# Designs tried in a protein design run: peptides against a protein of PDB entry 6B4E. Part 153

Target 1, 295 residues: chain A of PDB entry 6B4E
Amino acid sequence: TNFDKISKMFWHYKDKIAQIKQDIVLPIKKADVNVRNLLSRHKRKINPKFGQLTNSNQQLFKIQNELTQLINDTKGDSLAYHWILNFIAKAVVHQAETEVRVKPESALPLGKLTLYLLVQFPELQELFMARLVKKCPFVIGFTCEIDTEKGRQNMGWKRNNENKWEDNTSYDERMGGILSLFAIITRLQLPQEFITTTSHPFPIALSWHILARICNTPLNLITNTHFVILGSWWDAAAVQFLQAYGNQASKLLILIGEELTSRMAEKKYVGAARLRILLEAWQNNNMESFPEMSP

## One batch from the design tools (peptide; made by RFdiffusion4, then SolubleMPNN)

Design b2_p24_7_s3 (from b2_p24_7, 12 letters changed)
Fold by OpenDDE base, seed 3:
Parts: sequence; C-alpha cells; structure tokens
Structure b2_p24_7_s3 (fold): chain B 295 residues (1-295), chain A 24 residues (1-24)
Amino acid sequence: as target 1 above (295 residues)
Amino acid sequence: SKEEELKKLLEELEKKLEELEKQL
C-alpha cells in the first residue's frame, strides 16, 4: 500500500471541495435571479426524491426519470448544471448518513439510483467522490490519527453548535451508512443501457482497495469505526466481492474478519465482535446479502 | 489494464500476508 498516494488522493478531494465552493456554490449566490429561482425550485423537487425510494424497481425507475428531467432542465447553464449536481451529491451522502444508517438495506435502491446518475451525468462523479471522501475518508482507505482536532476533522468527525464532538456511536453509524452506500455502488452492475458503452465509474476494485488499505493501516490507528465500516461493507458487498475475486477475496475477508480482529482483541471493539460474527456466519455457509429489489 | 490493476491489488494483499507470516 502506497500511503503517500492515498494521502495525495485524500487531499486532492479536500481541495476539490474547496474548489466546488469557490467555483460553483459561491458564484450561484451572485447569479441572475432567474437562475437562482430555478435552482431553488429544482432543489425543492429533487430533495424529497431520495426519501421516496423503496425496495421497488418500478419506483426506482420513476425517480430516475424524474431526476433526469430535473437535471436536464439545468443544462442550458453550465454553472446551474454543476450546482444541481453538487446538490445531488450532497443529498445522496446525506441520505446515507440518515436513512442508510438506520436501515442499511436502503443502500441498495439508493446505490442503484446514484450509479445511474453517475453514469448519466459524468460530471457528478468528481463531485460525489469529493463529498464522499470529505465525509467518510474510509471510502479510499484513508486513515489518520484522531488525537488532534485537525485529525478528527480530516476523518469526518462533526462538531455541534457547542463545539462538542459527536459521540462515537453517532460517528460510527454515519460512517457505516456512507460506506454501505459506496460498497453497494462498487458491487452493482451498470444499468443495461450503459454496459457496452461506459466503464463503471467506481468498480469493485475500489472495495478491494478499502479492505487492503485498512489491513495495511498501522494498528495504532485502527479504531472501532474501522470494524464498523468493515461490517457495513460486508453486509453490502461481501457476497459479490467473493464472486468477483474468488479465492483472493476469501483471503482478504479472512484477513479482516479473523486476523485484524484478533490483533485488536484487547480493545474489545463492538464493531470487531460483529465482524467476527459475520465471519463465522460465512464459515457456516450463512453469508447473507441485502434482499433483491422487487419488480 | 484491468490485469495490471488486479496485480497491484493482489500485491497489496500479498505484502500484508507476508508481513503477517513473518510475525508468526
């Protein structure tokens, strides 16, 4: 694992967030009133769509079409188009932090929707990845110390209005929700209409990177959160990961489920205990995946 | 290439496995 490369990637996306603010968000505030009104209307229409997702493919397709139309309405103005995509990127991640956090299986319809949008609107890819890395650096296998305020900020910890850090459980659950979404995206097949014309923007190899990079992370930097997000990843993608890489995937799953948990046993991390349970379930041929969506 | 990418990914795993084996 090249940690320098990972660090460079992390800071690249952090810089991208700053760029987005400077080049997209702030300029819109000074844009023509008609453009601002358009975007305000679209924002209000788009935002509830993510919460309208169900386990129904029919509902998914409906929402895909509605969002596609709403986004296309902004293409006449490049700045407006990028603004709405950035809004969508933020909204998707927010949905992962809230809904997927409490209902992990909701990552599947959300992931399908997101993947569709990422392919349909390629400019969303950098915006989305930047938001993901900012909120959950684990998506690229980045880890730093959290003993400093800056370290915690870099790892996506939030402070409340009283400048108090969020509790560990809240952080763990948010990270798990975001990682679940990303894991789902990496293991989903492209929609049929894109398979022959487009490469997958976030392929299953990125899941490999997450696992391998976490395994190579210095043990003193490993926290309960690492195990929580690994468990979230496992629920979301382990079955498909094994299908993709076979024996090599198995080795990596054993590495995280057995070796990494054993090395950290003294910490008695709840996330590690859960990951051990998942490993044992797999060893007993009871590995589960999220239920498939209904027609 | 996809093949080269996979090789690099496997190298990361292999390196870790080797490190673990040395510690045993």
Scores: peptide ipSAE 0.047, ipTM 0.687, DockQ to the pose 0.099; fails the geometry check
Fold by OpenDDE base, seed 1:
Structure b2_p24_7_s3 (fold): chain B 295 residues (1-295), chain A 24 residues (1-24)
Amino acid sequence: as target 1 above (295 residues)
Amino acid sequence: SKEEELKKLLEELEKKLEELEKQL
């Protein structure tokens, strides 16, 4: 694992976030009042759509169509279009932080919607990835020390208005929610209308990168959060990962489930204990996946 | 390019597995 390359990728997306603020968010605040009003109306219509998702494909398709129309209405103004896409990127990640963290299986409809939008609107891809990396660097297998304020910020830790860090449980759950969403996206097939004409923007290989990079992370940087997000990934994508890479996938699952947990046994991480349980379930032919969506 | 990248990752994984097996 080339950690320098991963670090460069991390900072690339951090820079992209800064660019988005300067080139998209701030300029819209100074835009014509009619444009701002249009975007405010669209924002109000778009925002509740993510909460309207259920485990129903019919509902998914309805929401996909509604969002497509709302986004297309902004294409006449490039700045407005990019602003709406950036809003969507933020909203999707926020949904992962709030809903998926408490109900991991909700990542499936959210992931399907997100993947559709990423393909339908390619400009969303960089905006979404930048937001993911900012909020959860684990999506690219990036890890740094959290002994400093800057380190914690880089790893996506939040502080409240009193400058107090969020509690460990909240951070772990939030990271798990975001990682679940990303894992789902990587293991989903493209919608039927795109499968023959478009390449998958975030393919299953990115899941491989996450696991391999975490396995190669210096042990002194491994925390309970690493095991929590690995467990979240496992629930979201392990079945499909095994289907994709077969014996090689099996080796990697054993590495994270057995070897990495064993090396860190002295820390007695709760996340590691859970990952061991998932490994044992798999060894007993009881590996589970999220239920498929209804028609 | 993508296939080559995956191949390199797999090779790295195999080397790691060999190292781990020696430690067990």
Scores: peptide ipSAE 0.032, ipTM 0.673, DockQ to the pose 0.050
Fold by OpenDDE base, seed 5:
Structure b2_p24_7_s3 (fold): chain B 295 residues (1-295), chain A 24 residues (1-24)
Amino acid sequence: as target 1 above (295 residues)
Amino acid sequence: SKEEELKKLLEELEKKLEELEKQL
């Protein structure tokens, strides 16, 4: 694992966030009143759509069509188009931080919707990835120390209005929610209408990178959060990961489930204990995936 | 490429696994 490369990638996306603010968000505040009104109306229509997702494919397709139309309405103005895509990127990640956090299986419909939008609107890809890395650096396997303010900020820790850090449980759950969404996206097949014309923007290989990079992370940087997000990833993608890489995937699952947990046993991390339970379930041929969506 | 990087990562993990197995 080349950690210098990962660090460069991390900072690339940090710079991208700054660029988005400078080139998209701030300019819209000074844009024509008609453009601002259009975007305000679209924002109000788009925002509730992510919460309207269910385990129904029919409902998913309805929302896909509605969002597609709303986004297409902005294409006449490049700045407006990029602004609405950036808003969508933020909204999707926010949904992962809130709903997926408490209901991990909701990552499936959200992931399907997101993947559709990423393919339909390629400009969303960089905006979405930048937001993911900002909120949850684990999506690219980045880890740094959290004993400094800057380190905690880089790892996506939040402070309240009193400058108090969020509690460990809240952080773990948010990271788990975001990682669940990303894991789902990586293991989903492209919709049938795109499979022959487009490459997958975030393929299953990115799941391999997450696991491998965590396995190679210095042990002094490994926290309970690492095990929590690995457990979230496992629930979201382990079955499909095994299908994709076979015996090599099995070796990697053993590395995270057995070896990494054993090396950190002295810490008695709750996340590590859960990951061991998942490993044992797999060894007993009881590996579960999220339920399939209804027609 | 991403594919080349994946191959390198796989090789690294294979070596690591072999080393761990020798220690058991």
Scores: peptide ipSAE 0.032, ipTM 0.666, DockQ to the pose 0.050
Fold by OpenDDE base, seed 4:
Structure b2_p24_7_s3 (fold): chain B 295 residues (1-295), chain A 24 residues (1-24)
Amino acid sequence: as target 1 above (295 residues)
Amino acid sequence: SKEEELKKLLEELEKKLEELEKQL
């Protein structure tokens, strides 16, 4: 694992967030009133759609079509188009922080929707990835120290209005929710209409990178959160990961489930304990996946 | 080809895994 490369990637996306603010978000505030009104209307229509997802493919397709129409309506103005995509990127991540956090299986319909949009609107890919990395650097296997304020900020920790850091449980759950969504996206097949025309924008190999990079992370930087997000990843993608990489996947799962947890046993991390339970379940031929969506 | 790409990926992953195992 080349950590310098990962760091460069991390800062690339951090810079992208700043660029988005400068080139998309701020300019639109000064845009023509008609454009602002259009975007306000679209925002109001788009935002509820993510909460309307169910475990139904029919409902998914409906929402996909509705969002596609709404996004296409903005293509006549490049700034408006990029603004609405950035809004969607933020909304999807927010949904992961709130809904997926408490109901991990909801990542499946959300992930399917997101993957569809990422392929349908390629400009969303960089916007979405930048938002993911900002909120949850674990998606690219980035880790830094959290002993400093800047370190905590880089790792996606939030402060409230009283300048108090969020509690560890809240942080862990948010990271788990976001990582669950990303993991799902990496293991999903492209919609049938895109299989022959495009490559997967966030393929299963990115899950490999997450796991491998975490395993290679200096042990002094490993926290309970690392195990929490590994557990979230496991629930979301372990079955499909094994299908994709076979014996090599198995070895990597053992590395995270047994070796990494054993090395950190003295810390008695709750997340590590859960990961061991997941490993044991797998060893007992009881690995679970999220339920498939209904027709 | 897709098959060749997969083979290359697996080889790369295998190498990466070996490196990982040496570090653990």
Scores: peptide ipSAE 0.032, ipTM 0.659, DockQ to the pose 0.145; fails the geometry check

Design b2_p24_7_s4 (from b2_p24_7, 11 letters changed)
Fold by OpenDDE base, seed 5:
Formats: C-alpha cells, sequence, structure tokens
Structure b2_p24_7_s4 (fold): chain B 295 residues (1-295), chain A 24 residues (1-24)
C-alpha cells in the first residue's frame, strides 16, 4: 500500500472542500436574489426526499424522478447547478450519519438513489467524494493518529459547542453509517438504462482498496473504529465482494476477520469481537446481506 | 489507473498471506 499516494488523495479532497466553499457556496450568497430564492425553494423540496426513502423500488423511482426534475431546473445557471449538487452531496452524507447510523439496511435505497444521481449528474461525483473523505476518511483507507487535535479533525471527529470531542460510540456509529453507504454504492450494479452508456463511478474495486489499506495500516494507528467500519462494510457488501473477486476476496475477508482481529486481541475492541462473529457466521455458511427492495 | 492500483494491492495481499503462512 502506497500511503503517500493515499495521503495525497486525502489532502486533494480537503483542498476541494475549501475550493467548493470559495467558488460555489460563498458566491451564491452574493448572487442575484432570484437565483437565491430559486435555490432556497429547491433546497426545501430536496431535503426531505432522502428521509422519504423506503424499501420500495417504486418509491425510489418516484424520488429519483422528482430530484432529476429539480436539479435540471438549475442547469441554466452553472453556479446554481453546482450549488444544488453540493447541497445534495452534503444531504446524502448527513442522511448516512443519522439514519443509516441507526438503521444500516437503509443504506440500500439511499445508495441506489445516490448512484443514480452520480450517473445522471457526473459533476456530483467529485463533490460527493470530497464530502465523504472530509467526514469519513476511511472511504479511501486513510488513517492518521488521533492523539492530536489536528489528527482528530482529519479523521472526521466533531466537537460540540463546548469544544468537547464527541464520544467514541457516537464517532464509531457515524463512521459506520457513512461507510455503509459508500460500501453499498461500490457493490451496486448500474441501473439497466446506464450499463451500456457509462462506467460505474465508484466500482467494487474501491471496496478492495478500503480493506487492503486498512490491513496494511500500522497497528499503532488501528482503533475500535476500524473494526466497526469493517463490520459495517461486511454487512453492506461482503456477499457481493465475494461474488466479484472469488478466492482473492475470501483471502482478504480472512485477513480482516481473523488476522487483523488476532493481532489486536489485547485491546479487546468491541468492534473486533463483532467482526469475528461475522467471520464465524460466514464460515458456517450463514453470511447475510441486506434484504432486497420490494417492487 | 484504478485497475493498476488493484493489481498492486492484490500482489501485496499475496505477499502478506505468504508471510502469514510462514509464521504458522
Amino acid sequence: as target 1 above (295 residues)
Amino acid sequence: SREEELQKLLKELEEELKKLEEEL
């Protein structure tokens, strides 16, 4: 694993966040009142739609169509278009931090919606990835120390209004929620209408990168969070990952489930214990995936 | 490319597996 390359990617997306603020968010605040009013109305219509997702494909298609129309209404103004896409990127990640956090299976409809939007609106891809990396660097397999303020900030830790860091459980759950969404996106097939026209923007190979990079991370940087997000990934994508890479996938699952957990056994991480249970379930031919969505 | 990176990671994985096998 080339950690220098990963670090470069991490900082690229950090710079992208700063660029988005400077070139998209701030300019809109000074834009024409009609543009600002349009975006405010669209924001109010778009925001609740992510929470309206269910396990129904019919409901998903309805929301896809509604969002497509709302986004298309902004294409006449490039700045407005990019602003609404950035808003969507933020909203999707926020949904992962809140709903997926407590209901992991909700990542499936959210992931399907997100993948659809990423294909329909390619400009969303960099905006979304930048937001993901900012909130959850694990999506690119980035890890740094968290014994410093800067390290915690880089790893997506939040502070409250009293400048107190969030508790470990809250952080773990948020990271798990975000990674569940990303994992789902990587293992989903493109909708039938796009298979012949475009390549997958975030393919299953990115799941391989996450797992391999975590396996190669220095042990002194491995925390309970790493095991929590691996467990979240497992629930979201392990079945499809095995289908994609076969024996090589199996080897990697054994590395994270057996070898990595064993190396860190002294720490008695709860996340590691759960990952071990998932490994054992797989070994007993009881690997589960999220339920398929209804028509 | 992403594919080239995957191949590199796969190679690294195989090397790590080999080391693990030697330790057993």
Scores: peptide ipSAE 0.040, ipTM 0.652, DockQ to the pose 0.050
Fold by OpenDDE base, seed 1:
Structure b2_p24_7_s4 (fold): chain B 295 residues (1-295), chain A 24 residues (1-24)
Amino acid sequence: as target 1 above (295 residues)
Amino acid sequence: SREEELQKLLKELEEELKKLEEEL
């Protein structure tokens, strides 16, 4: 693992967030009133769609079609188009932070919708990845110290209006929710209409990178959150990961579940205990996946 | 050291993954 490369990638996406603000978000505030009104209406129509997802594929397809039409309506204005995609990127991540954190299995329909949109609208890919890395650097296996305010900010910690940090549980759950979504996306197959014409934008190899990079992270930087997000990843993608990489996947799962947890045993992290339980369940042939969606 | 062994193993796994991806 080249940590310098990971750091460069992290800061690339941080810079991208700044660029999005300057080149997309701020300019639209000064745009023609008709454009602003259009985007306001579209935002109001788009925002509730993510909460309308269920375990139904029929409902998923309906929402996909509705969103596709709404996004296509903005293509006549490049700035408006990029603004609406950036809004969608934010909304998807927000849904992961709020809904997936409390109901991890909801990552499946959300991930399917997101993957469809990422393929249908390629410009969404960079916008979405930048938002993911900003909110949850674990998606690229980035870790820094959190002993400083800047370090905490870089790792996605939030402060309230009174400058108080969020509690550890809230942070862990948010990170877990976001990583669950990303893990699901990496293990999903492309929709049938795209499988022969398009490569997967965030393939299962990115899950490998997450696990390997965490295993290579200096132990003094490993926290309970690392184990929480590994557990979230496990629930979301371990079955499909094993299917994809076979024996090599098994070795890596043993490394995170046994070796990494053992090395950090003196810390008595709750997340590590949970990950150990997941490992033991797998060893007993009881590895579970999220239920498949209904027709 | 155990840490060195882990890093070596991870490197080996990364190389194996690369080979596997080339086959897929």
Scores: peptide ipSAE 0.085, ipTM 0.738, DockQ to the pose 0.316
Fold by OpenDDE base, seed 3:
Structure b2_p24_7_s4 (fold): chain B 295 residues (1-295), chain A 24 residues (1-24)
Amino acid sequence: as target 1 above (295 residues)
Amino acid sequence: SREEELQKLLKELEEELKKLEEEL
């Protein structure tokens, strides 16, 4: 694992966030009042759509179509179009932080919707990835120390209004929610209409990178959160990961489930304990995946 | 060390993955 490369990638996306603010968000604030009003209306229509997802493909397709129309309405103005996409990127990640964290299986419909949008609107890809990395660096396997304020900020920790860091449970759950979404996206097949014409924007190989990079992370930087997000990833993608890479996938799952947990046993991380339970379930031929969506 | 062994294994897996990707 080239840690320098990962670091460069991390900072690339951090810079991208700054660029988005300068080139998209701030300019819209100074845009024509009609454009601002249009975007405000669209924002209000778009935002609730993510919460309207159910475990129904029919509902998913409905929402896909509605969002597609709303986004297409902005294409006449490039700045407006990019602003809407950036809003969507933020909204999707927010949905992962709020809903997926408490109901991991909700990552499936959200992931399907997101993947559809990423393919339908390619400009969303960079915006979405930048937002993901900002909120959850684990999506690219980035880890740094959290002993400093800057380190915690880099790892996506939030402070409240009293300048107090969020509690560990809240952080773990948020990271788990975001990672679940990303994991789902990586293991989903492209919608049928795109399979022959488009490459997957975030393929299953990115899941490999997450796991491998975490395994290569210095042990002194490994925290309970690492195990929590690995567990979240496992629930979201382990079955499909095994299908994709076979024996090599098995080796990597054993590495995270057995070897990494064993190395950190003295810490008695609750996330590690859960991951071992998942490993044991797999070993007993009881690996579970999220239920498929209904028609 | 056990850590060195893990790193070696991970490197091998990454190399294998690269090969798999090239074959896909």
Scores: peptide ipSAE 0.109, ipTM 0.766, DockQ to the pose 0.439
Fold by OpenDDE base, seed 4:
Structure b2_p24_7_s4 (fold): chain B 295 residues (1-295), chain A 24 residues (1-24)
Amino acid sequence: as target 1 above (295 residues)
Amino acid sequence: SREEELQKLLKELEEELKKLEEEL
């Protein structure tokens, strides 16, 4: 694992967030009133759609079509188009932080929707990845120290209005929710209409990178959160990961489930205990996946 | 060290994965 490369990637996306603010978000605030009104209306129509997802493919397709239409309505103005995509990127991540964190299986319909949009609107890919990395650096296997304010900020910790850091449980759950979504995206197949024409924007190899990079992370930087997000990843993608990489996947799962947890046993991390349970379930031929969506 | 052994193993896995991906 080349940590220098990972750091460069991390900062690339951090810079991208700053660029998005300067080049997309701020300019729209000064744009023509008609454009602002259009985007406001579209935002109001788009935002509820993510909460309307169910375990139904039929409902998914409906929402896909509705969002596609709403996004296409903005294509005549490049700035408006990029603004609405950035809004969607933020909304999807927010949904992961709020809904997926409490109901991990909701990542599946959300992930399917997101993957569709990422393929249908390629400009969303960079916007979405930047937002993911900002909120949850674990998606690229980035870790830094959290003993400093800057370190915590880099790792996506939030402060309230009183400058108090969020509690550990809240942070862990948010990270788990976001990581669950990303994990799902990486293990999903492209929609049938895109399989022959488009490559997967965030393929299963990115899950490999997450796991491998965490395994290579210095032990002094490993926290309970690492185990929490590994557990979230496991629930979301372990079955498909094994299908994709076979014996190599098995070795890596053993590394995170057995070796990494054993190395950190003295810390008594709750997340590590859960990951051990997941490993044991797999060893007993009881690995579970999220249920498939209904027609 | 144990850490060195883990890194070695991970490197080997990455190389094997690369080969697998090239074969697919």
Scores: peptide ipSAE 0.034, ipTM 0.709, DockQ to the pose 0.294

Design b2_p24_8_s1 (from b2_p24_8, 12 letters changed)
Fold by OpenDDE base, seed 5:
Structure b2_p24_8_s1 (fold): chain B 295 residues (1-295), chain A 24 residues (1-24)
Amino acid sequence: as target 1 above (295 residues)
Amino acid sequence: SEIKKLEEELDKLIEELEKEKELE
């Protein structure tokens, strides 16, 4: 693992966030009133759609179509188009931080919707990835120290209005939610209409990167959060990961489930204990995946 | 090619972990 490259990638996306604010968000505030009104109306229509997802494919397709129409309505103005995509990127990640956090299986319909939008609107890809890395740098396997304010900020820790850091449980759950969404996206197949024309924007290989990079992370930087997000990833993608890479996948699952947890045993991390339970379930041929969506 | 490199790195990591276990 080349951590210098990972660091460069991390900072690339940090810069991208700044660029988005400067080139997309701020200019819209000064845009024509008609454009601002259009975007305000679209924002109000788009925002509730993510919460309307269920385990129904029919409902998913309905929402996909509705969002497609709403986004297409903005294509006449490039700035408006990019603004609405950036809004969607933020909304999707927010949904992961809230709904997926408490109901991990909701990552499946959300991931399907997101993947569809990423393919249908390629400009969303960079916007979405930048938001993911900002909120949850674990998605690219980036880890830094959290003993400093800057370190905590880089790792996606939030402060409240009183400048108090969020509690560990809240942070762990948010990271788990975001990582679950990303994991789902990486293991989903493209919709049939895109398979022959487009490559997967975030393929299963990115899951490999996450696991491998965490395994190679210096032990002094490993926290309970690492194990929590690994557990979240496991629930979301382990079955499909094994299908994709076979024996090599198995080796990596053993590394995170057995070896990494053993090395950190003295810390008695709750996340590590859960990961061991997942490993044992797999060893007993009881590995589970999220239920498939209904027609 | 990148996946192959990662696989090689994984193998090396496994070997290192096995050696550490032998030393314990």
Scores: peptide ipSAE 0.038, ipTM 0.630, DockQ to the pose 0.788; fails the geometry check
Fold by OpenDDE base, seed 1:
Structure b2_p24_8_s1 (fold): chain B 295 residues (1-295), chain A 24 residues (1-24)
Amino acid sequence: as target 1 above (295 residues)
Amino acid sequence: SEIKKLEEELDKLIEELEKEKELE
């Protein structure tokens, strides 16, 4: 693992967030009133769609079509188009932070919708990844110290209006929710209409990177959150990961489930204990995956 | 390290899988 490269990638996306603000978000505030009104209306129509997802493919396809139409309506204005995509990127991540954190299996329909949009609208890919990395650097296996305010900010910690940091449980759950979504996206197959014409924008190999990079992270930087997100990843993608990489996947799962947890045993992390339970379940041929969506 | 070895093995596997897909 080349941590310098990971750091460069992290800061690339941080810069991208700044660029988005300067080149997309702020300019639209000064745009023609008609454009602003259009985007406001579209925002109101788009935002509730993510909450309308169920474990139904039929409902998913309906929402996909509705969102596609709404996004296409903005293509006549490049700035408007990028603004609406950025809004969608933010909304998807927000849904992961709020809904997926409490109901991890909801990542499946959300992930399917997101993957469809990422392929249908390629410009969404960079916007979405930047937002993911900002909110949850674990998606690229980035870790830094959290002993400083800047370090905490870099790792996605939030402060309230009173400048108080969020509690550890809230942070862990948010990170778990976001990571669950990303893990799902990496293990999903492309929609049938795209399989032969398009490469997967965030393939299963990215899950490999997450696990490997965490395993190689200096132990003094490993926290309970690392184990929490590994557990979230496990629930979301372990079955498919094993299917994809076979024996190599097994070795890596053993490394995170046994070796990494053992090295950190003295810390008595709750997340690590859960990960060991997941490992044991797998060893007993009881590895579970999220239920498939209904027709 | 064990992780580096696994990464190398995975890279080879991915390469092989990609070649197989190209043949389909």
Scores: peptide ipSAE 0.027, ipTM 0.611, DockQ to the pose 0.146
Fold by OpenDDE base, seed 3:
Structure b2_p24_8_s1 (fold): chain B 295 residues (1-295), chain A 24 residues (1-24)
Amino acid sequence: as target 1 above (295 residues)
Amino acid sequence: SEIKKLEEELDKLIEELEKEKELE
């Protein structure tokens, strides 16, 4: 693992966030009032859609079509188009932080919707990835120390109005929610209409990178959060990961489930304990996956 | 192949983990 490369990638996306603000968000604030009003209306229509997802494919397709239409309505103005995509990127990640956090299986319909949008609107890909890395650097296997304010900020920690850091449980759950979404995206097949014409924007190999990079992370930087997000990943993608890479996947799952947890046993991380349980379930031929969506 | 690259990465990971164990 080249940590310097990962760091560069991390900062690339951090810079991208700044660039998005400068080139997309701020310019729209100065745009024609009609454009701003249009985008405001679209924002209000788009935002509820993510919460309307259920375990129904029919509902998913309905929402896909509705969002597609709303996004297409903005294509006449490039700036407006990019603004609405950036809004969607933020909204999806926010949904992961809130809904997926408390209901991990909701990552499946959200992931399907997101993957569809990522393929349908390729410009969303970089916007979405930048937002993911900003909020949850674990998606690219980035880890830094959290002993400093800057370090915590880089790792996506939030402060409240009293400048107090969020509690560990809240942070862990948010990271888990975001990582669940990303994991789902990596293990989903492209929609049928795109399989032959488009490559997967965030393929299952990215899950490999997450696991491998975490395993290679210096142990002094490993926290409970690492194990929490690994557990979230496991629930979201372990079955499909094994299907994709077979024995090699198995080796890596053992590395995170057994070796990494063992090395950190003295810390008695709750997340590590859960990961051990997941490993044991797998060893007993009881690995679970999220239920498939209904028609 | 993609899988071969991943295998190589896994090998490196295992080697690194082994080295860390030796240092502990």
Scores: peptide ipSAE 0.037, ipTM 0.645, DockQ to the pose 0.368
Fold by OpenDDE base, seed 2:
Structure b2_p24_8_s1 (fold): chain B 295 residues (1-295), chain A 24 residues (1-24)
Amino acid sequence: as target 1 above (295 residues)
Amino acid sequence: SEIKKLEEELDKLIEELEKEKELE
């Protein structure tokens, strides 16, 4: 693992966030009234769509079509188009922080929708990844110390209005929710209409990187959160990961489930205990995945 | 560390695997 490269990637996306603000968000405030009105209307129509997802593929397709139409309506103005995509990127991540956080299996329909949009609108990819990395650096396997304010900020910790850091449990759950979504995206197949013409924007190999980079992270930087997000990843993608990489996947799962947890046993992390349970379930041929969506 | 060494080995193997198959 080249940590210098990972750090460079992390800061690249931090810079991208700043660029988005400068080049997309702020300029729209100065755009003509017609453009602003269009975007306001579209924002109001788009935002509730993510909450309308269910375990139904039929409902998913409906939402996909509706969002596609709404996004296409903005393509006549490049700035408007990028603004609406950035809005969608933020909305998807927000949905992961709220809905997926409490109901991990909801990552599946959300992930399917997101993957569709990422392929249908390629400009969304950079915007979405930047938002993911800002909110949850674990998606690229980045870790830094959290003993400083800057370190906590870099790792996505939030402060409330009273300038108090969020609870550890809240942070863990948010990170787990976001990571679940990303994990799902990496293990999903492209929609049939894109399989022969487009490469997967965030393939299963990115899941490999997450696991491997965490394993190589200095032990003094490993926290309960690392194990929590590994558990979230496991629920979301372990079955498909094994299908993709076979014996090599097995080795890595054993590495995180057995070796990494053992090395950190003295910390008695709750997340590590859960990961051990997941490992044991797998060893007993009881590995579970999220239920498939209905037609 | 043992973990690091094993991970590095796996990284090399997965790279080879990815060259042999087209990942979706």
Scores: peptide ipSAE 0.031, ipTM 0.614, DockQ to the pose 0.044

